Peptides against a protein of PDB entry 7UQJ. Designs and how they scored, part 279

Target 1, 160 residues: chain A of PDB entry 7UQJ
Amino acid sequence: PELYQNFNITPPRGVLFHGPPGTGKTLMARALAASCSSDERKITFFMRKGADILSKWVGEAERQLRLLFEEAKKHQPSIIFFDEIDGLAPVRSSKQEQIHASIVSTLLALMDGMDNRGQVIVIGATNRPDAVDPALRRPGRFDREFYFPLPDVKARFKIL

## One batch from the design tools (peptide; made by RFdiffusion4, then SolubleMPNN)

Design b2_p26_1_s4
Fold by OpenDDE base, seed 1:
Structure b2_p26_1_s4 (fold): chain B 160 residues (1-160), chain C 160 residues (1-160), chain D 160 residues (1-160), chain A 26 residues (1-26)
Amino acid sequence: as target 1 above (160 residues)
Amino acid sequence: as target 1 above (160 residues)
Amino acid sequence: as target 1 above (160 residues)
Amino acid sequence: DDEEIQKLIEEAAKLRNEQAEKLAEE
């Protein structure tokens, strides 16, 4: 939030962190939240796993997403971090359960309903960006994507 | 690696990385693997999720663990990284499925069967160290524990 | 540490962590220190900034380095972590103050004077590996180097 | 924007480092 205010950057409604497992996506999201917090302006960090929303809130997942975004708006400046977002919003297929389609549609609507003047940033982390519904990767949603490469094991090997 | 050589410390057969979600446990394990690799001596990094071993290999999980340790030994020097190890080896309770008890017993036996001269390190990552079977936290197993604190959101509050 | 014993790798007297600011170099050094500590054998972690040694100890910096290495040897097993080591040991130039040349020579002598059987590891962190005196990067000193890549933020800006 | 995000990533990991520093002193 403050970062984007400070940088005069139009806050992306969403940022997609992608890369192999253990590249520090979640650590980066936490560190961004930490970095943007000051004593005067604490960032509220909301963390959810995509799979947990589906498994714990069967039939209520849409309501829980709405409540999460409302709470994030209430506690702005805030970051909503979805870990394993590919578990929440898999690519729409004819084999996808109607529940997943409805959750994805709710998440789309929530991201579209965020005022760009609001101090809520959504960070999605995934190991599989291509497993995330392409509708979430459009402008005004997860429109910024960041690759977390493996720590290049090889880069050090050449200097020995 | 070298610290323990230098320190004449008997190599822990296992290291437990614990701390809140997104504190960089997996990144650290990858960076340790990267750090210990040279052009002459590449460390083979094996990554498994605890839940994936249980869910994908129902009834075969013990065999898959044995194969993993054999492959790690074959490709030594190696690191076996168990992400979410509390999902693989939860605390034994009277309500725990026999399958989990057998998987834990297999993991114990595999860690006990590692020759201290072997070039295999096991790293377990968890958000809940107390949810890991205490038998895994005994000497000669995950006998070293590392806390990954949250990036203290407060530490930056003083520098801005 | 133990990976190198297991790996029959001659322990580097020093390890250079390099990469852009905020890639986890110091976090890694701390986690390595933590990783090597057990209840029976605590690793003593010494942390110094290169610039602090120069600025706080004008004319005494060489003595402070000697004292640091003596204390690390006394409290072995130990890690000496130099953050911003390029501030301590800049590339030797004809324009460099004699004080810096003497500090670099002292650090070289201290690293050369470490018994490979000693339980002291030196970790240097820098954002500028090429700004570190090449004499420190020779075998038996900071002979192992480790790149901490930035999470490639740029890689996906080409896909928008 | 890319340079600023990069600086932020850099700063964020500097903080992670400083915090790991404080914890190893305790």
Scores: peptide ipSAE 0.000, ipTM 0.316, DockQ to the pose 0.135; fails the geometry check

Design b2_p26_2_s1 (from b2_p26_2, 14 letters changed)
Fold by OpenDDE base, seed 3:
Structure b2_p26_2_s1 (fold): chain B 160 residues (1-160), chain C 160 residues (1-160), chain D 160 residues (1-160), chain A 26 residues (1-26)
Amino acid sequence: as target 1 above (160 residues)
Amino acid sequence: as target 1 above (160 residues)
Amino acid sequence: as target 1 above (160 residues)
Amino acid sequence: DEERRELQEKNARGEEIIRETLPFPE
């Protein structure tokens, strides 16, 4: 509570991790989640793949998203991580429009419905930020973007 | 304070996160900031983009840097994260020398002016460490470098 | 290969992540490993708990460490993450000296035996860096330390 | 460890909403 008051930082409702495949977007989201959980304050991490939501739950993807957000809200503070979110929320102009439009609309509504006071962070990871519906990238949704470029393995070892 | 005294480890005044664009440098800096703030000890995270300091504050970049370091010192413990620091502090030998030289000089002076006892960490993120002025990479500045290579999806699974 | 040659930076043989419990040290190590692996370059992540190596392999902890480093070298580039490394490598002056001394000595030898050309990074995570043998914190071992203070959920949101 | 991994894999697969309580600092 107090830290947000001091810094005038509206907590991002969503963070888009974008960058080439394997740039650690998922793992960074996980690392974020773990680094925020204290003994006093456990963060619940929810992970879903965009492609899995489409393929496993054909016709129920909207319901699965709602349930995910409800469980995340119930178990706040929580992080919802969407891996491969470009698979879940493609640009509306793609030929598979009808299936994707409803899912995108549901995700938009769920992200908009997250009260600024909710302790639920949504992290989307994509290899193709341009393949993600721009509506998801607007303020109040995935309004913070983190580009995850190809780091050389050797340079990560230099970090370490 | 005490840990640094015991280990003879001069706290790095700055850490350079380098690696291809979007290797999670920003997010690691952020994750570090988050992982560094307790309920007892809130760390203030200041984020600036190098390009934004140059583009938004043409002719005031030095002043903006000073204000940033002053605010960071005022709100210590704090992290100053420069995303795309290669945009702020290009190598002095690059043709756009005049605008960049003053900003680099200011950043050098500000990093040198951070007392070893200050609880201000500066993290610079770049895709091109060779495009960052070597003066910033000297001891007492960005003297620790962390390379962020492209994470493979498979390494993500092995990490998970 | 090339990036280490260009930056004259000896890759740290080890990185110590230290900070209060649950500061996301493990998860940061994981995030680092994932963000380092590309589709072209998979990083193998090996995780062990310090306490598990002591408890599960009483009298074989040295052998298990050797096997771990051998497998990490075989599967390079790789990361060995020791969670709760204070459990594996306590200060030599602690009353349970005899069991710990051999394990610490083995870990020191294994870290020293990592060729500077080896693509094996060792990350140790501890809640108590003062409980880790200072010999592990010397140059060429866990020579880089990252303090992970308690992340406030709010600071995580500021990081995002 | 194996149960935790299996739980993580199930959660990743969306089979179970596993509360990975990210380990608290114990």
Scores: peptide ipSAE 0.013, ipTM 0.272, DockQ to the pose 0.095; fails the geometry check
Fold by OpenDDE base, seed 1:
Structure b2_p26_2_s1 (fold): chain B 160 residues (1-160), chain C 160 residues (1-160), chain D 160 residues (1-160), chain A 26 residues (1-26)
Amino acid sequence: as target 1 above (160 residues)
Amino acid sequence: as target 1 above (160 residues)
Amino acid sequence: as target 1 above (160 residues)
Amino acid sequence: DEERRELQEKNARGEEIIRETLPFPE
């Protein structure tokens, strides 16, 4: 309640950070985690790369996702940050990607199964929001998106 | 001259950004590029991932590095940003990595061949500075290192 | 010498971080401070809010700024971070702001009095760079500016 | 401090930080 009460938010089940590479998506996710973490209330930050889940956990990726969400739930309040989430949940182009379809389906189910009263925020970062399965971008999943624009260049000449 | 004149810098041939993932290394690199770009003097920002150069350009990686540095020199003032540079120039552990040795040697030669009067800055970002070949971390190469710490959470609570 | 020698920069007397609230300006300032801090060479990070200097130190604000810069100089290498610097150095609109004019004049003098060989960086963060006195945005002061773009706010309303 | 260092080293190694409790230990 309080983390989300402090934000006055219906906890988005998921937040998609998107924008050009190096716009600080992961930094912002850590920043948010950090900003929600007090001395009294530490937030647990879980970080995974989408591609790593696919490559390291072939045949176990669904289990690893379940474990991740269970661990995040166990360590509430928590943030699950998926960096390069487009690597985990590519757009369903070919029927041959049954493995991807299963992983995506697991992630969908995990996000759908998140109790709205839970103190788990899922942040997905991508450079290509259109490469993320549209099913993940629906309400109750990554239903919130942040574009990270390139830093305004003109203003920066003054600092360097 | 002017970019470095404005800074009164002997242009470091290279700057190593290191620190935990998602600490804004790439953001800072873009930020620096942006900062150095005025209306009168746009800085060209080149971005490459170390692993992409290795994986996509097997046997052509040296040529791609040469082309990158030539293009950067052509578009002065410029920044070459290598994201995940440890993927491009891993520590030479085994004699069997002739390909890696050649790529590293090419990068060394390119950095050594940078005219100190040139307006090309090379920024390497890594999570693992110790995984970067020590030869790249010598004077005249990535001789300047920036640690990107995790955002201090406690102190951030005051800002948000 | 060395911090700036390590950067090979004419130390910008000041860097202005600007952009919408919650874009990680203060995060970046802390990250920079910590980044410049090695085990051998800790950087001292001083943080002040502009409004706090005005409100808490009425009639003593100039003295507090002097003390801050003296302490930062004493603890070189150091970063002075002014959060909400527009609260300290508003644009001189009305003649009635003699107090603000004095504080701004003190900050100008302190930044102008920074020995270019000193290892003190001043970072000002603001949401409103145009609300910062233009005199502070001149060369040798906050002559460097970083825009921190909002991650797309419309999309943000879904995350928060 | 040691867990912090290990987390930083794991993070540095790009090893999956399974759990990072914030505030990130300095």
Scores: peptide ipSAE 0.097, ipTM 0.423, DockQ to the pose 0.036; fails the geometry check
Fold by OpenDDE base, seed 5:
Structure b2_p26_2_s1 (fold): chain B 160 residues (1-160), chain C 160 residues (1-160), chain D 160 residues (1-160), chain A 26 residues (1-26)
Amino acid sequence: as target 1 above (160 residues)
Amino acid sequence: as target 1 above (160 residues)
Amino acid sequence: as target 1 above (160 residues)
Amino acid sequence: DEERRELQEKNARGEEIIRETLPFPE
């Protein structure tokens, strides 16, 4: 958080964490959340897995997304973390096109409806950034992308 | 491996990483693999998600597990990392008892059949250690458990 | 960064990431840098290893530090990440006292000379926070400390 | 710790919207 204050950078609505599995995307999201909270100002961290929203809430995924964003707004400052966001919002051309189109459209609308003044950040994590709908990767949505490289083994050998 | 060699600790057959989502279980497993590999001795890291093995290999999960352990043995020293192992080997009393029973039995047999002389380590990661079949948590299987705490936020506030 | 803007938290001059090897300190620093950069405003991320500065720049470490901070200031907003900072700034009582004293003094002066208005953040990562000179861990320097927990060390030793 | 874990698990599973307030109280 403080880096953005220093930099006078407008907080993105969404940040996409991408990289190979087990590169610490989820840990980073929790860590960022924790780093931004103080004893005086706690950040409320919401975590969802993309595939879990699709599988558990068949026909209610849109409603659950709306509720999630409402809860996040009510409890701002907050972070919404979507782990495996490629499972929640796959590319529209996927074989399950109709169901995904509604979910993607809802997520797009929710991210677009986030007032730039709102203290809600959305973090999406994926191993497959190219499997995330390009509409989510546009400015005002997940307009910031972070690659999580594999832990550099050379760094590790020196650390160990 | 090098840490085991350094500590003269016999490598366990299996290690269970458990803790809340995004506590770095997968990162740590990769990190352990990387730390144990040298330029002279590369550790082969095999990664599977428990739910993916069930969903992608309906009726072949047992065969895929056998192949995975064979590949790991051929490429030893190796680490087999099962992310979300509670999805692969849920408690036998779960509503899908019959399919899971064969998978669990196969995994048990594979872990039991791992000669202590083999340089194959199995790491299971779960958010729900109590959802993992207790038979897998016995000595000679996942007989070592690691809790991954949430990143301590007090430490984070001192940083921030 | 954005979370800090939302939280109205004054950015520290320096943040110390500490914890066992491979706990994602370097990954976290890179992730923070990437999360803070936009297409419109890129954060310049400078990465150095403490031991590399000492080993590669014998007698020029102070100059290289000055150049690094100057480059960071020129390219602000920026992050300077020192991986293995305990290698760069060991405790003054270490057997190599004279050479380290100059480096530590230079780093102290550079961190003290960072105007709180500058958009430069320094992140130091170490596995040995107690090996970092206490003068660096004071307010206005690395006044914020983050512990990267190992996944439960009992787990690590039992796995290892 | 168990309560935090349970809240996180429920939240991660999407069973309910659980608010993980960070920092988690010790």
Scores: peptide ipSAE 0.013, ipTM 0.363, DockQ to the pose 0.045; fails the geometry check

Design b2_p26_2_s1 (from b2_p26_2, 14 letters changed)
Fold by OpenDDE base, seed 2:
Structure b2_p26_2_s1 (fold): chain B 160 residues (1-160), chain C 160 residues (1-160), chain D 160 residues (1-160), chain A 26 residues (1-26)
Amino acid sequence: as target 1 above (160 residues)
Amino acid sequence: as target 1 above (160 residues)
Amino acid sequence: as target 1 above (160 residues)
Amino acid sequence: DEERRELQEKNARGEEIIRETLPFPE
């Protein structure tokens, strides 16, 4: 029986790529964008780093996230790739925690506000999935997780 | 300056996922299909195993490949996922080699015959990229390769 | 046949991997380490991020770099991989510029102090090679550069 | 497996020094 799995999988509003550094998370996200892009239907790939959202967008991070999601929605189909999304997690300093909590709350709201009809995929990448706010990992957010494992030694001999 | 990299990446006719078993190749291919699917635009996911093409389709493998590509084209956007595509490689027996060579030739022709405009992505997965016919790995075929590294033991427990 | 590519390439004291994000720089660095490792000769792989050197090691970055190079020397053969080495570049704020300049100067001195006899390879990865201090790109430092192109169709012609 | 696991845990902790010995001992 042909498993016509109609992936009626409600397109995850978000996909979490997690695994050790250098496991190809970012490469895969780009490859995804590229593979799903045709000449007739280009996927717009937006990339941000979690740390950049905090450092470059000091005081504007929430606004910049909103603008990012608006631009992604405008340029559908699109992928928003957050590299190092764990960098949005609160660092133990209380004042930064409040700012980070606000940014995370904004990201949550933006993910919750995405109509399932939108051709916007959010991919988060992290080396530390346990450092990602559990609220981001709930259904309707980053509700799919893909582990990117480390290459075993024996398999590397074949790529060279 | 927002690197609007318009990935004018000519969608690869094929992507080769390679790496040790249990590295998430199949999972990623499914995730790709699911992520690129929306309610408005469902991606049809076709899955075949290389070994099944040889064993189940004895004498009809070429025809079944043609039909698979036709169905994939009919149900665009679509993904054809060949798991264990190295299983299409000739086994050391001469008579099987001729049959396998013919099957590979048919797959080559089908991949070559895909207009770059077609929203059909071919994903091959293998644990043995060196066992994949180099002709399949040429530009316009499986011209993209992604290495899937081995998960460390503990991280498998979180995907279950 | 084990492709012991004896890269009798006089290990450049430093190799700069540059190219757009997600081009596999980190993956390649790890793959290189593993490929050059045998059961008899394990390569110790040290990884740091440029931004972490600045943020986590505020006031101790120079000492930590020295310790890193000492440990790498102790565990020869070894690779020191600096991901996002452009993150060591001075950010536009003057006080940070002095600290960054000192860190860069320390890295320069450490690279210059490496005897060519040392089985320590330094790999820097960046998305912005032009943001890397030109002094790091001189002979005896990061004197080899590898461009990691986006996996756009055209760039595969050179790796194959 | 244990050394590899430990390296992954260290990496996950974001320890100051990620030191990997490749290949991992079988």
Scores: peptide ipSAE 0.000, ipTM 0.199, DockQ to the pose 0.043; fails the geometry check

Design b2_p26_2_s2 (from b2_p26_2, 10 letters changed)
Fold by OpenDDE base, seed 3:
Structure b2_p26_2_s2 (fold): chain B 160 residues (1-160), chain C 160 residues (1-160), chain D 160 residues (1-160), chain A 26 residues (1-26)
Amino acid sequence: as target 1 above (160 residues)
Amino acid sequence: as target 1 above (160 residues)
Amino acid sequence: as target 1 above (160 residues)
Amino acid sequence: MEERRELQAKNAAGEEIIREVEPYPE
């Protein structure tokens, strides 16, 4: 966060952290939130899981996303972290595909509706970047993508 | 170790994480400790710095290492993480070389004395794998080595 | 970085990352450097350890700090990361206290001498924020502080 | 020297270097 101001770089509305599980994507997001909050200016960190948006908010996911973005806007500076953002991707049922399409459309609209002056960063984390809707990966959305390489799963399994 | 037992993998007695500073060696060790602990099986994570073993435990380093391994054995499943294990390497004084040799000999004996049935993993982290005593890098000790590359600025740019 | 530009906050000259060891402070600093460098604008990342400033640069620490800041200024945009900045804190010898005071005074002067228009960020990391000289934590220096909590095991399991 | 170059090459390739260390004789 502080780094981008110094560099006169227009911050992306969204950043995609991708890489295998346990590579520190969520830890990085939390540490970014930490790293941007001072005693004078605390960054509010909002975390949601993609699967929770579909399962916990069945029938209200769009409303809950709107409320989340409103709350993030109210508590600027803020980070919205979507863990497992690929979990917005449907399981293979036509009904879930429609629900996904609606939720993704809402998220797209919310990200597009963020004023460039707004102090809200959206971070998405995924293990499956190819399962993330390409529309989310366009400029003005998750337009910056961070690869978190595993220490090879074989190394992790040799470590584990 | 418990992680390896759970996977029916013979745990290495020791794993060496090496790579440039800030590549996430310590974070990975902590993430491994977390990923291996369930609600049913909490992994106890012990952390020591190589430099602290030399400087903070002056005259009792061998005893403190023994106590650490005993405590780790008592609190199985456990991970002993030695950060900056190359910090056990002496600074260029003959007296420090003797102290180093004694401490390293104690660590070797403790690692060799770990029963393969014990649920204790030893992880060493270093930025200077060539500064780690070759005796520590033998089978039954830090016999598995994991390189943590710098996220290449290009890998960072593949991030951006 | 991007977060701060959006916030129209004068970027601090320095940011203090504090929290338990292995919470990803160094990794975060590197990831910030990564996240702020594009193909068009590469951020140069300088890393030094507090203990290396005292021990490796004995008698030239002040000169090496000046050279570091000059090099960072030459290679703007840049990040100077001081790992273990509390390692500038003296060990309890009167001679080391004097050396510490001189080095800290030099660092203070260098941080104060950074033009607000300069694209140099200084990040300090410590496990012991109370061991950091209060003068370094004043406005225009390390005036923003970021706590890196241990990812609670539950937060880590929500991360994995 | 050669092993260091191979480690550096694997490193440069982003390949994970798992070194199995041969048992040193007792």
Scores: peptide ipSAE 0.000, ipTM 0.266, DockQ to the pose 0.040
Fold by OpenDDE base, seed 4:
Structure b2_p26_2_s2 (fold): chain B 160 residues (1-160), chain C 160 residues (1-160), chain D 160 residues (1-160), chain A 26 residues (1-26)
Amino acid sequence: as target 1 above (160 residues)
Amino acid sequence: as target 1 above (160 residues)
Amino acid sequence: as target 1 above (160 residues)
Amino acid sequence: MEERRELQAKNAAGEEIIREVEPYPE
């Protein structure tokens, strides 16, 4: 909590965790959820994998997103974590446009519909930030991005 | 090896990270690689996704595994991380047996061929430990398993 | 930032990340640092390994801790991450008491000396919270604990 | 090479300056 208050940083509605596979984006989201839970105030953590929403809920993905946001609102304070969000909200110009367009539009509307006073945070994780619809990366949506670098040799030098 | 010698831990040849999706298995493998790298001794981290080895390297997966282990040996101390290893080494009784049998056999041979004195550690991550060929879970292969929890509600309470 | 503002949680001076090896504590600290860094406000992340402070700085560990906290204060907003903090601040009753007693006392004093208004956060990671001096786990020090659990089956149903 | 040595020295000192999340290079 105070990490961020001390930093005088305006809370994002949505946070994009991006970086190469296995840089720890999913674990970070979970540990943020854990870190923000208290004995007094439990955070409800919702996790979805982007590709799983599309594959398991063909034709219901929009409804499942709505239900997810409703549950998150009902159980606030809450975190919605989308792992592999590029699988849920690909760039519109992908040849799979039509199926994803409705889902992306629904996710955009759900993120825009989050009251600024709501205790619901959305975290999206991707290995390909450029494969996420740029509309999701705008202010009021995934308006903060956290790069999870590979420990490159330079980042091994920066991690070590 | 020295990572584990420094910890007075008998080095596993392989470590299976298992647990629900988003429990941070991939992240942990990287954090271990990072934590084990020192200024004096840099660990080389190799990452492969099991399904990607099969999909990208159809007919070359065995060769790619061999090359990966050779590179890891060349750049020791090293970690080979297999994300979604159940995609690479499914249980033998799966109807997809024939394509996977050679790949699994190659991975088994590569793990068995790791000299106990080598500074190569293999980490496999799976959401489905029971979907991994039991032969890989034997001593001398993935002989240590680390279960990655969902933060239980009680652990959410304890994390706060 | 806003995760924590929305939760109206008072910032801890110190956060203890605890849980089994491989649960992602180190990586969580890094990703928190990354998550708190913005284009507008960069967080300085300091990382030390408890055992490395003792092994590399025999007879200087106290001075190194002081310098670390001074640098963190100079470069605020900052995070000081102690990996394997049980190596730095063992329970006083360990047979290695005398060498650790001064170091633990120094760390206690440094944590107590952090002004509540300072933008310095201390994160300690341990696999053994009970091996950390209980004095460090008191309010105003590592007064928040984040458990990085190993999975139980019941937790799968509650996060899915 | 020098930047790599400085980063190594900073890491040796356990100083990890997590600077800015550099955006993915375009």
Scores: peptide ipSAE 0.000, ipTM 0.211, DockQ to the pose 0.034; fails the geometry check
Fold by OpenDDE base, seed 1:
Structure b2_p26_2_s2 (fold): chain B 160 residues (1-160), chain C 160 residues (1-160), chain D 160 residues (1-160), chain A 26 residues (1-26)
Amino acid sequence: as target 1 above (160 residues)
Amino acid sequence: as target 1 above (160 residues)
Amino acid sequence: as target 1 above (160 residues)
Amino acid sequence: MEERRELQAKNAAGEEIIREVEPYPE
């Protein structure tokens, strides 16, 4: 949030963190949320896991997504972090198509409906960016992608 | 690594990282693995997710655990990191008891069978330490526990 | 900690975390401290900011460093974390030479005076490793250096 | 014993157990 304001950069509606497991995507999202929170301007951080939205809210996942975005809007400036977002919006496969299609459509609509002036940032984290529905990766949604490399072996060697 | 030599602390065979999701448990495990690997002494890092061991290796999870520990022993010094270890060793509930009991028993035996002089460290990460079988949290297994707090808002300002 | 005992690696007295701001150096230090404390053996974590040692203790910085190391020794096993250590031990420049030279000399003496058997680890974090006095980066002091890479510059620019 | 239980309770509650030693008051 403050990162974008301080840099006069139009904040993306959505940011995709991708990279191997254990590269600190979730930690970075949390660190960004804090980095943007000053004593004067606290950022509200909402965290959800993609698979949990499906499993805990079978049949109500759309409503829960709507409520999440409403709460994020109410508590601006805010960050919504979806961990394992590939679990929420998997590439459409025939066996789970209808339920997933509705949830993805709801998430798309919620991201599209975010006013560019709203102080809500959405971060998605995945180990499998190709398993995320390409519709989520379009401009106005998760249009910015960040690769989290493995901490290279050389950086490792100086740690010993 | 060196912290424990300096501390004359008998190294645990296993370390449990616990704390809220996105507190960097997995990143820390990788960074620790990194911090133990020099140009002269590379540490081999094995990463597995608890739920993946169950889901990908239905009926072979025990064998896969044995192979993992053998490979770790072969590639000493090594770290085995179990992400979401509560997914591998859930507290025994009546409905899934038999399969889980066998996998947990195998993991217990593998941890107990590690030579205290072996250069294999096991790290388990969980968001739910109470969901991990207490037998894994005993001395000689995951007998050291590390809490990963939410990076407080103040800690975040110092990271930027 | 235990990683080093298991690996028969002589533990450094000091570890330097370096890399761009916002790369999680401070978070990693805290998580390492957490990752070294068990229920049976708590690690005491001392955190100081380099500039704060100079600014808060003008004329007493040497004494405060001595007291810090004494307290760390008293509360073994312990970690001393210096955030922004370049603020404590800047490369000697003519305008600030005398006061800084004494503080750096005291820190050097304290690090050299740590018994290799002492259970005190010193972590320094900086965004400017070249601004840290090279004398601190010698064997027996901050002789191990850890680079915290930016999540690739392209990734960072898309977060902004 | 009590301090160990409090720390276990804090650990279970997800409270930060890192004992930051506050700088000694002057």
Scores: peptide ipSAE 0.006, ipTM 0.311, DockQ to the pose 0.034

